# Designs tried in a protein design run: peptides against a protein of PDB entry 4GMN. Part 25

Target 1, 375 residues: chain A of PDB entry 4GMN
Amino acid sequence: RYANITLLALVTLASIGTDFQETLVKGNQGSRESPISAADEEWNGFDDADGDAMDVDQKSSSGEDQEEDYEEIDVKEDDEDDDDDSITSEMQADMERVVGADGTDDGDLEDLPTLRELIQTAVPQLIRLSNLPIDSDESLTIQSHALSALNNISWTISCLEFANGENANIHNAWYPTAKKIWRKTILPILEADSADLKLATQVTSLAWAVARVLHGETPTDGNPHRKFISLYHSSKQQAGGNSNSIEEPEDPFQGLGVKCIGVVGSLAHDPAPIEVNREVGVFLVTLLRQSNNVPPAEIVEALNQLFDIYGDEELACDKEVFWKDGFLKHLEEFLPKMRTLTKGIDKRTQPELRTRADEALLNLGRFVQYKKKHA

## One batch from the design tools (peptide; made by RFdiffusion4, then SolubleMPNN)

Design b1_p10_1_s1 (from b1_p10_1, 5 letters changed)
Fold by OpenDDE base, seed 3:
Structure b1_p10_1_s1 (fold): chain B 375 residues (1-375), chain A 10 residues (1-10)
Amino acid sequence: as target 1 above (375 residues)
Amino acid sequence: LRKYLTNLRS
């Protein structure tokens, strides 16, 4: 009973996180005339296919044809328009305010009551639930759902613009909570060194969402970038050996490899320690050098992270890592390989991957030209 | 603005 109520509450919090994001994506598309295709991320419901096949022994009793006149109970399909009113009127009002708010108000989350309660009340409980001792399948299920809810909330918040002081009130409210998620949920799970690739994928997705807001201000305790690089390599070794390949997610950008690249890339942004930046930069450039054995989606993400990390020449990492370690040469040598890779992607079968690869190729050419002018 | 695919879970 308590477990089922907790599970339902966690599923509801995860759903609230998805719906909040979809509406933020729709709202942010309305302000920019460019038709950014909605990623129809189909709601892959939990098919808990533990249909325990009750072996109903079909005793072949040849009993007589009593035509029981099934009175056609005219079940009025009340078209309950399942108006999946998962978006409360308060959440919708909070979303409209976030999309419309010029980030000038140093205001408390007073004007965003639903988001305030989500950050201040719900997330601290989800952090506690994600840290329960795993002593039962029930505790594992609760942890998984708590991680899912934290993931969806963290991803949604990471889609807000925080540049130039936009949404500063939300950033300031989220920032200490994001650090708490990192220290209390992400680091303990990464330190447990679990062979569970499902759990590793969950925590890595959450870590990426959190690191997309914290960037180089993400806590460096215990060198988490090395743990995610290790996880990247371990995931590649396991996929090659056991025929129980975790079904590669239908979306090439949902893969654990892409998520690991996204995390470590985000961790390497200024003001990250130069040593952390160097180790991540070398990892990313090494993926480009080994691109023949790397999925195209991981190459796209690695390029994207390299552009974001090294796009500013005023940053210490430009001089101390990018130029010092000769990254420009590796990027220039990769240009012809990227052209071949991008042309090899079928536009009919993988339209999104092709579009993102075409964009990354264009940006790589521009980035190399930029760096050559600022050498 | 790169559309980072949001790793939402249903």
Scores: peptide ipSAE 0.045, ipTM 0.824, DockQ to the pose 0.576
Fold by OpenDDE base, seed 2:
Structure b1_p10_1_s1 (fold): chain B 375 residues (1-375), chain A 10 residues (1-10)
Amino acid sequence: as target 1 above (375 residues)
Amino acid sequence: LRKYLTNLRS
């Protein structure tokens, strides 16, 4: 009885986290004339002031429109209006304010009551539920649902812009809570060293969402980057043995390998210790060197993390790691391999993976050119 | 902000 009420509350909190993200996406599409698809964020880590925008002369190859007479299969869209009435008018009003708000520096969230209650009331309960002793299948189910709710809330908040002091009130309210999730939920689960790949995938997804806000300010206690690198390698060893048991997620970007790369990449940003940055940078560059046996989605994520970590030449990691460890040579040698890899992705069967690989290839070319000018 | 939207769980 109490378990079912707790599970229903956890499912509801996970739903609210999803609905918040959908509303945030819709609101941000309304303010930007072009919906910048999740794909269209080109890495702009360098001001190329001399942006000779290469006019990609899109020679419109006028392919002859073969009018294939698509018989209009009158698929009655049974508009099952799934009245997902889950978005309360108050929650929608909070999200509209978040999209439109000039960042007040006050972490009190007075104007965002629903978000305030999520951060201050709900998240501390979810942290407690995720850290319960596991003594039954019921306790495992509660932990899984608590991790899912924390994941969805943390991902939603990590999709807000915090650069240049934007959303500073939300950032200031979330920051101590994010550190608490890291210390009280993520680290204890990682230290338990469970063979449960489902739990490992859940905690790694949550760790990535949290680390996308905290970056190099993520607590370095117990060298968590090494635990995620170890988890990456362990996941590859298990996948090679039993082809039948790990349903590779249908989405290649949901894989545990991609999530591990995303976490360690985020942990390596300034002001991370140079040793942490170096170990992560060497791991990422090593994936590129060994790319023949690495899934394309992991290569895309590894490139993206390398651009975000080493895009600023004023950072200590540029001189002490990027240049000192000769990363430019490895990136330049990887360019022809990336072109081959990207061309090998079928646009029809894997459109998102192909788009993100085309972008990562473009950014790799630009990044190598930038670093050569600043050598 | 690479929209890692897909990392939500239903």
Scores: peptide ipSAE 0.045, ipTM 0.827, DockQ to the pose 0.501; fails the geometry check
Fold by OpenDDE base, seed 5:
Structure b1_p10_1_s1 (fold): chain B 375 residues (1-375), chain A 10 residues (1-10)
Amino acid sequence: as target 1 above (375 residues)
Amino acid sequence: LRKYLTNLRS
């Protein structure tokens, strides 16, 4: 009875985290007249001052108009208004304020009461539940649901813009809680070295969400980047040996490998210790060198992380790692391999993966050119 | 945004 109430509460908290994310996405789409597809966020960190528009001579090959009469399958969108009114009016009002708030530098969440209760009241309880002794299937279930709720909340918050002092109130409220999740939930689970791939995937997903806000300010105690690199390698060894259907996640970006890359990439951002940055950078560049045996989604994530880590030339990691360890050469040598990899992705069967690979290929070309101009 | 929605759990 109490277990079922606890589980229901945990499922509800996980749902709230998802619903908040959906509301944030809808709110950001409503403010932008053009749906910038997630592909149209070109990494504009390069001053393309040289507007040499390569005239791609689109040779208009006059392919004959076969008017294939595509019958408009009038897919009646049965608007099943599943008014999953799961978002309380208070939660919706908080999300509308978060999307519309010019970031007040005040670390107060007085205007965001639901988000405040989520961060200050719910998350500390979820941390406690994630740390229960695993002595029964019930305790394992509670831990899994607590991790799922923490994951969804942490992901939602990590999708807010915090650059230039935006959402500073939310950032300031979340930051100490994120560090607490890291120290009290993530590190203990990583130190327990459980062979449970489900638990490992859960904690790695949560770690990525938390590290996307904390970046290089993520606690370095116990070298967590090395644990995630080790987990990456261990996950590959297990997948290669047993044709046991670990259900390859239908989404290639849900894979434990992608999550490990996302975590370690996020951990390596400034102001991470240069040696942490180096170990992660070498890991990521090594994936590119070994790309023939690496899933395309992991290559896409590794590239994005490399761009985000080394995109700023003013950072100490640019001089002390990127240039010093010769990363530009490896990226330049990878460019033709990335073109081949991207072209090998079927647009029909994996449209998202193809779009993300096309974006990463474009950004790789721009990144290599930028770094060559700033050499 | 979509890049990170993937890691939500239903």
Scores: peptide ipSAE 0.045, ipTM 0.827, DockQ to the pose 0.504
Fold by OpenDDE base, seed 1:
Structure b1_p10_1_s1 (fold): chain B 375 residues (1-375), chain A 10 residues (1-10)
Amino acid sequence: as target 1 above (375 residues)
Amino acid sequence: LRKYLTNLRS
């Protein structure tokens, strides 16, 4: 009886985390006239005011107008009002405020009562449930559901913009809780060194969501970046032996390898210790060098992390790691391999992977050019 | 913000 109530509450909290994400996606579509999809922020480098506009001579090929008469298939959008009654009016009102609020610096979340209760009341209980002694299949189930709820909440919050002081109230409320998730949930599970790949995938997903907000301010106790690098390598060794048992996620970007890269990349941002940054940077560059044996989605994520870590030349990691360890050479040598890799992705069968690879290839070209200009 | 595919679990 108590177990079923606990499980129902955990499922409900996990659903609330997804519903918040859906509402944020819908709210962001309404306010931006131009669909600069958050995917379409090409890494342009830093705008040096020296406007050498490369005139790309768009040679106008006059292709002839074949008027193919596309019959208007009047697809009646049956508005199936999927009244997914999951989004409470209070949650919707909180998300509308998150999208519209000039962040007041008060971490009290006075105007965001649902989000406040999630952070201050629900998350501390989820942390407690994730730390229960595992002595039964029931306790494993409770832990898994608690991790799923923490994952969904943490991912949703990690999708908010916190740059330039945006959502500062949410950031300030979340930040101590995110550190608590890291220290009390993530680290103990990583230290238990369980052979359970499902649990490892859950904790790594949660760790990525948390690290996307904390960045280099993520607690470095016990060198967690090395644990995730080790987990990356261990996951590759296990997949090679028993091809039958790990259903590779249908989405290439949901793989444990991608998640490990996302975590360690996020951990390596300033103000991370230079040695943490170096170990992560070397790991990421090594994936590019070994790209023939690395899934394309992991290459895309590794490139993306490298751009985010080393995009700013004013950061200590640029001089002490990027230039000192000769990363530019490895990125330049990888350009032709990335072109081949990207062209090898079938647009019909893997459209998203192809789009993200095309973007990462474009950004790699720009990044190499930028770094050569600033050498 | 890159659309990191939200590792949301249904």
Scores: peptide ipSAE 0.045, ipTM 0.827, DockQ to the pose 0.564

Design b1_p10_1_s2 (from b1_p10_1, 6 letters changed)
Fold by OpenDDE base, seed 4:
Structure b1_p10_1_s2 (fold): chain B 375 residues (1-375), chain A 10 residues (1-10)
Amino acid sequence: as target 1 above (375 residues)
Amino acid sequence: LRKYPTDLRS
């Protein structure tokens, strides 16, 4: 009796998440007359603002060679003992307290009461339900429905613009909850290493939605990027062996492989640790090198993630990973393969995959050309 | 903004 009510409530919450997305999409269409077409904003490199090179005709005034004999002031290197300002155990404890403080800077959602109730009331209950001990088919069903509801809510929120301080109130309210979903729902399920590919797909979809908001600020505890890379490889090994085709989703972009790439790509954004970025970058570049055995949708996603991770030259990952590990060469060598791959996709049978592959190919050409100018 | 594929369940 209670279980049926719980299941009905979970189905209702999942539906609310879907309806909320549709409402946000319709609302944004009403304010922007521009259809939310997938304006995949083509990666236009940084617009070189045509800074008119003011031809500062620095007239080389031949100022005379006054050899001023600057006496070498023998600046005694006072061996100032570099007191290794070891981040005091107190500063680390204060950082842990600030990270462990539920800094309920719950962004004031007074104007968004439905979203507030979803984040503050529903999501904490869904997190609890996703963590139930699996002791029955009923508990497994409850977990699956809780994950579905969390997925729909998280995806809906991840479709909001947060760049340039847009929706900052929603971002601030969601951010601590997103971290809680990560730590309490996603990590425990990933660590349980269940052979259930359905559960793995559900948690990976949720992880992608969460990571699309948290990016490089996603908790690095337990190296989750390696778990998703492992899951990627494991999923490929299982698909090759048993002719029990888990019905590959009709949509090539809904595959577990694409979702794994989307998660790890999102995790590798600044301010992710450089070694996390490197491991993800190497994984993505390795997919391009092995592209003959990789589904086209995964290649499209891997390229998109590489452009988003390494698009900014001011980021530490550009120097320390992209240039240092020679990624440009791999991208340039992949360009003719991508052209062949894209041309091999039938526009009639797979129109979306072809469109996204054409866009990714165009962006790859632009990205390689950009990086060559900034070398 | 890239439209990432969403796994929304009805």
Scores: peptide ipSAE 0.041, ipTM 0.814, DockQ to the pose 0.543
Fold by OpenDDE base, seed 2:
Structure b1_p10_1_s2 (fold): chain B 375 residues (1-375), chain A 10 residues (1-10)
Amino acid sequence: as target 1 above (375 residues)
Amino acid sequence: LRKYPTDLRS
């Protein structure tokens, strides 16, 4: 009885986290042009040289109208409008405020009562549930649902803009809670060194969401970057042995390898210790050098992390790691391999992977040119 | 901000 009520509450909290994100995505689509533009603003280093518009000659092949008389099968779409009325009018109003608010620096979230209760009341309970002793299949189920709810909430908050003091009230309320999730949920699970790849995937997804807000201010206790690098390598060794048991996620970006790269990349940002940055940077550059055996989605994520970590020449990691360890040469040598890799992705079967690879290829060319001008 | 794939679990 209590377990079923707890599970229902955890599923409901995970749903609220999902709906919150969908509403943020819809609200942000109304104010920002195409979802591509938000990636272009950070890397302002390229003067638009007037590159000739290649005239794509639209050869209109007039394919003949075969009027196949498709009988109108009156499929009554029973629109079971699963009106998942999970979005309360109060939650919708809080979401509209989050999308529109020039954030005050006040972490009290007075104007965002639903988000306040989520961070201050719900998340601390989820952290407790994720730390329950595992003594039964029921306790494993509770932990998994608590991790899913924490994941969805953390991902949703990580989709907010916090640059230039935007959403500072939400950032200030979330920051201590994010550090608590890291220290109380993520680190203990990583230290338990379980052979459970499902649990490892859940905790790594949560770790990425948390590290996307904390960046280099993520607690470095116990060198978590090395644990995620080890997990990356261990996951590759297991996938090579038993072709049958790990359903590779249908989405190539949901793979444990991508998540490990996302976590360690996020951990390596300033003000991370230079040695943490170096170990991560060397790991990422090594993936590019070994790219023949690396999934394309992991290459895309590794490139993206390298651009974000080393995009600023004023940071200590630019001089002490990027230039000192000769990363530019490795990126330049990888550029022709990336062109081949990107062209090898079928646009029809993997449209998202192809789009993200085309973007990463464009950004790699730009990044190499930028770094050559600043050498 | 790059759209990182959010592992939202339904």
Scores: peptide ipSAE 0.041, ipTM 0.815, DockQ to the pose 0.551
Fold by OpenDDE base, seed 1:
Structure b1_p10_1_s2 (fold): chain B 375 residues (1-375), chain A 10 residues (1-10)
Amino acid sequence: as target 1 above (375 residues)
Amino acid sequence: LRKYPTDLRS
């Protein structure tokens, strides 16, 4: 009886986290006139005021007007009002405020009562449930659901813009809770060194979501970056033996390898210790060197992390790691391999992977040019 | 912000 109520509450909290994300995505699409979703911001380097705009000569190929008569298939939008009654009017009002508000610097979330209760009341209980003694299949189920709820909440919050002081109230409320999730949920599970790949995937997803907000301020206790690097390598060894039992996620970006790269990349941002940054940077560059045996999605994520970590030349990691360890040479040598890899992705069968690979290839070219100019 | 794959589980 209590177990069923707990499970129902955990499923409900996981659903709320998903619905909150969907509402934020819809709200952000309505307010930005420019179709440049913050997701499609191509890495242009730092704007050096030297406007050598390479005039890409758009050779106007005059293709002939074949008027193909597209029959208007009157797709009746059956507005199935999937009134998913999961989002309360109070939750919706909080979501609308999160999309529209220049947050006040008060971490009290006075204007966001639902989000406040989620962070201050629900998350601390989920942390406790994730730390229950595992003595039964029921306790494992409770832990898994608690991790799923924490994952969804943490991912949703990690999709908010916090740059330039945006959503500072939410950031300030979340930050201590995110550190608590890290120390009380993520680290203990990583230290238990369970052979359970499902649990490892759940905790790694949660760790990525948390690290996307905390970045280099993520607690370095017990060298968690090395644990995720070890998990990356161990997951590759297990997949090679029993090809039949690990359902590779249908989405290549949902793989444990991608998640491990995302975590360690996020952990390596300034103000991370230079040695943490170095170990992560070397790991990422090593994936590029070994790219023949690395899934394309992991290469895309590794490139993206490298651009985010080493995009700023003013950061200590640029001088002490990027230049000192000769990363530019490895990136330049990888350009022709990335072109081949990207061209090898079928646009018809893997359109998203191809798009993300095309973007990462373009950004790699620009990044190499930027770094050569600033050498 | 790059579209990070959100592992939102329904």
Scores: peptide ipSAE 0.041, ipTM 0.815, DockQ to the pose 0.554
Fold by OpenDDE base, seed 5:
Structure b1_p10_1_s2 (fold): chain B 375 residues (1-375), chain A 10 residues (1-10)
Amino acid sequence: as target 1 above (375 residues)
Amino acid sequence: LRKYPTDLRS
C-alpha cells in the first residue's frame, strides 16, 4: 500500500516535470520571439563579419516538372484529447508566469507557489528516496522513480533562461537545491560504482540537467568529470562487446555517451578549475580526432560543448587551455571530417540528427574563423 | 537551434 502510493506520487512528480517542459516549449512558441530552446541560438559569439555573400550562382537547372501528385494523406490527427490534465491549474498558472515574466522581477518564489513547493518540499524528499539502501527490487524501483522525477524537474528548470539575471528568483531558489542533488544523490551513486547501466544512465541524465544550471560552479569534490569520462569509455566497451542491443534509444541524443559529454562539457564552463576544463577539453577534442568511431550525435554534442566552453576569449580557459593546448588546429583539421560526417546522415531517416549536424558544421566553420581572427 | 536532448521520462 505505502509503496504503491509512493510510486504513484513519484510517477506523478515525473509527469509534472514533463508537462512543465511541454508548457515552457509551447509558451515560448506563442511568443513571436524564437523558441528559447537554449539550443536555438546560432553561435553568435563571433561578429558576423560582412562576409561577401558568395553569389551562389543559382544555376537554374531546368529540372522537369514531374507533377508527382502527392496525395495529401489527410493524417487525421486523431486528437485523442488525452486530457491528461495532470497539470493542475496552479501548475499551469506558475508556468504561464515563468514564461510570461520578463525576467525583471527579483521577486521571491511567493508568486510561484507550485514551483516553490516542488523545489522546497518535493525535491528534498526525492533526494531522500534516491538515497535509500538498495536491498530489494522495491527499493531499486523507488530509487529509479525518484531519479526520474528529479531528472524531469531538473531538466525543466535547466530550460529556463538564467542569462542576464533572467529568472533570478528561480535560479536562487534552485541553486542550493541543485548542489544538494549533486552532493546527496549524484555523487553517492557515482561512488557506488554500480555496474547497472540503467542507473548510470539515469544519474548521468540528472547530472547533466543539474550541471546545465550549475556549470563550473558544480562541486568538484571527488573529480566527477573523470567519473563521467570513465563511464563514457566503459559504456563504449560494453556496447562493442555484447551485441545485446542495449536498446539504442530511438533518439540518438538520448544515448549515455551524449549525456556523459553533456555533463562533462557543462562541468568545464567558467569558473571551473583550469585543470578540470583542460581534462574535459582534451576529452572532447579527442572525440573529434577519433570521430570515425564516435556516433554523430556525440560529435554534435562535443562540438556544442566546445563552442560554449571556449566561445569567450576573456575567460581564463581560452588562453590557458584552448590556445595553449592547440585546440584550434584540431578543430580546423576536423572541419572536413565534419562535412563528410554530416553529409553521411540521411535526412529522411534521421532529420533531427541531420539538422543538428548541419548547424554544428556551420558553427564549427564560424568558430574556427572567429578564433583565427582573435589569435 | 541546439535542442538540448532532454531526457524527460513520461
Scores: peptide ipSAE 0.041, ipTM 0.811, DockQ to the pose 0.508; fails the geometry check

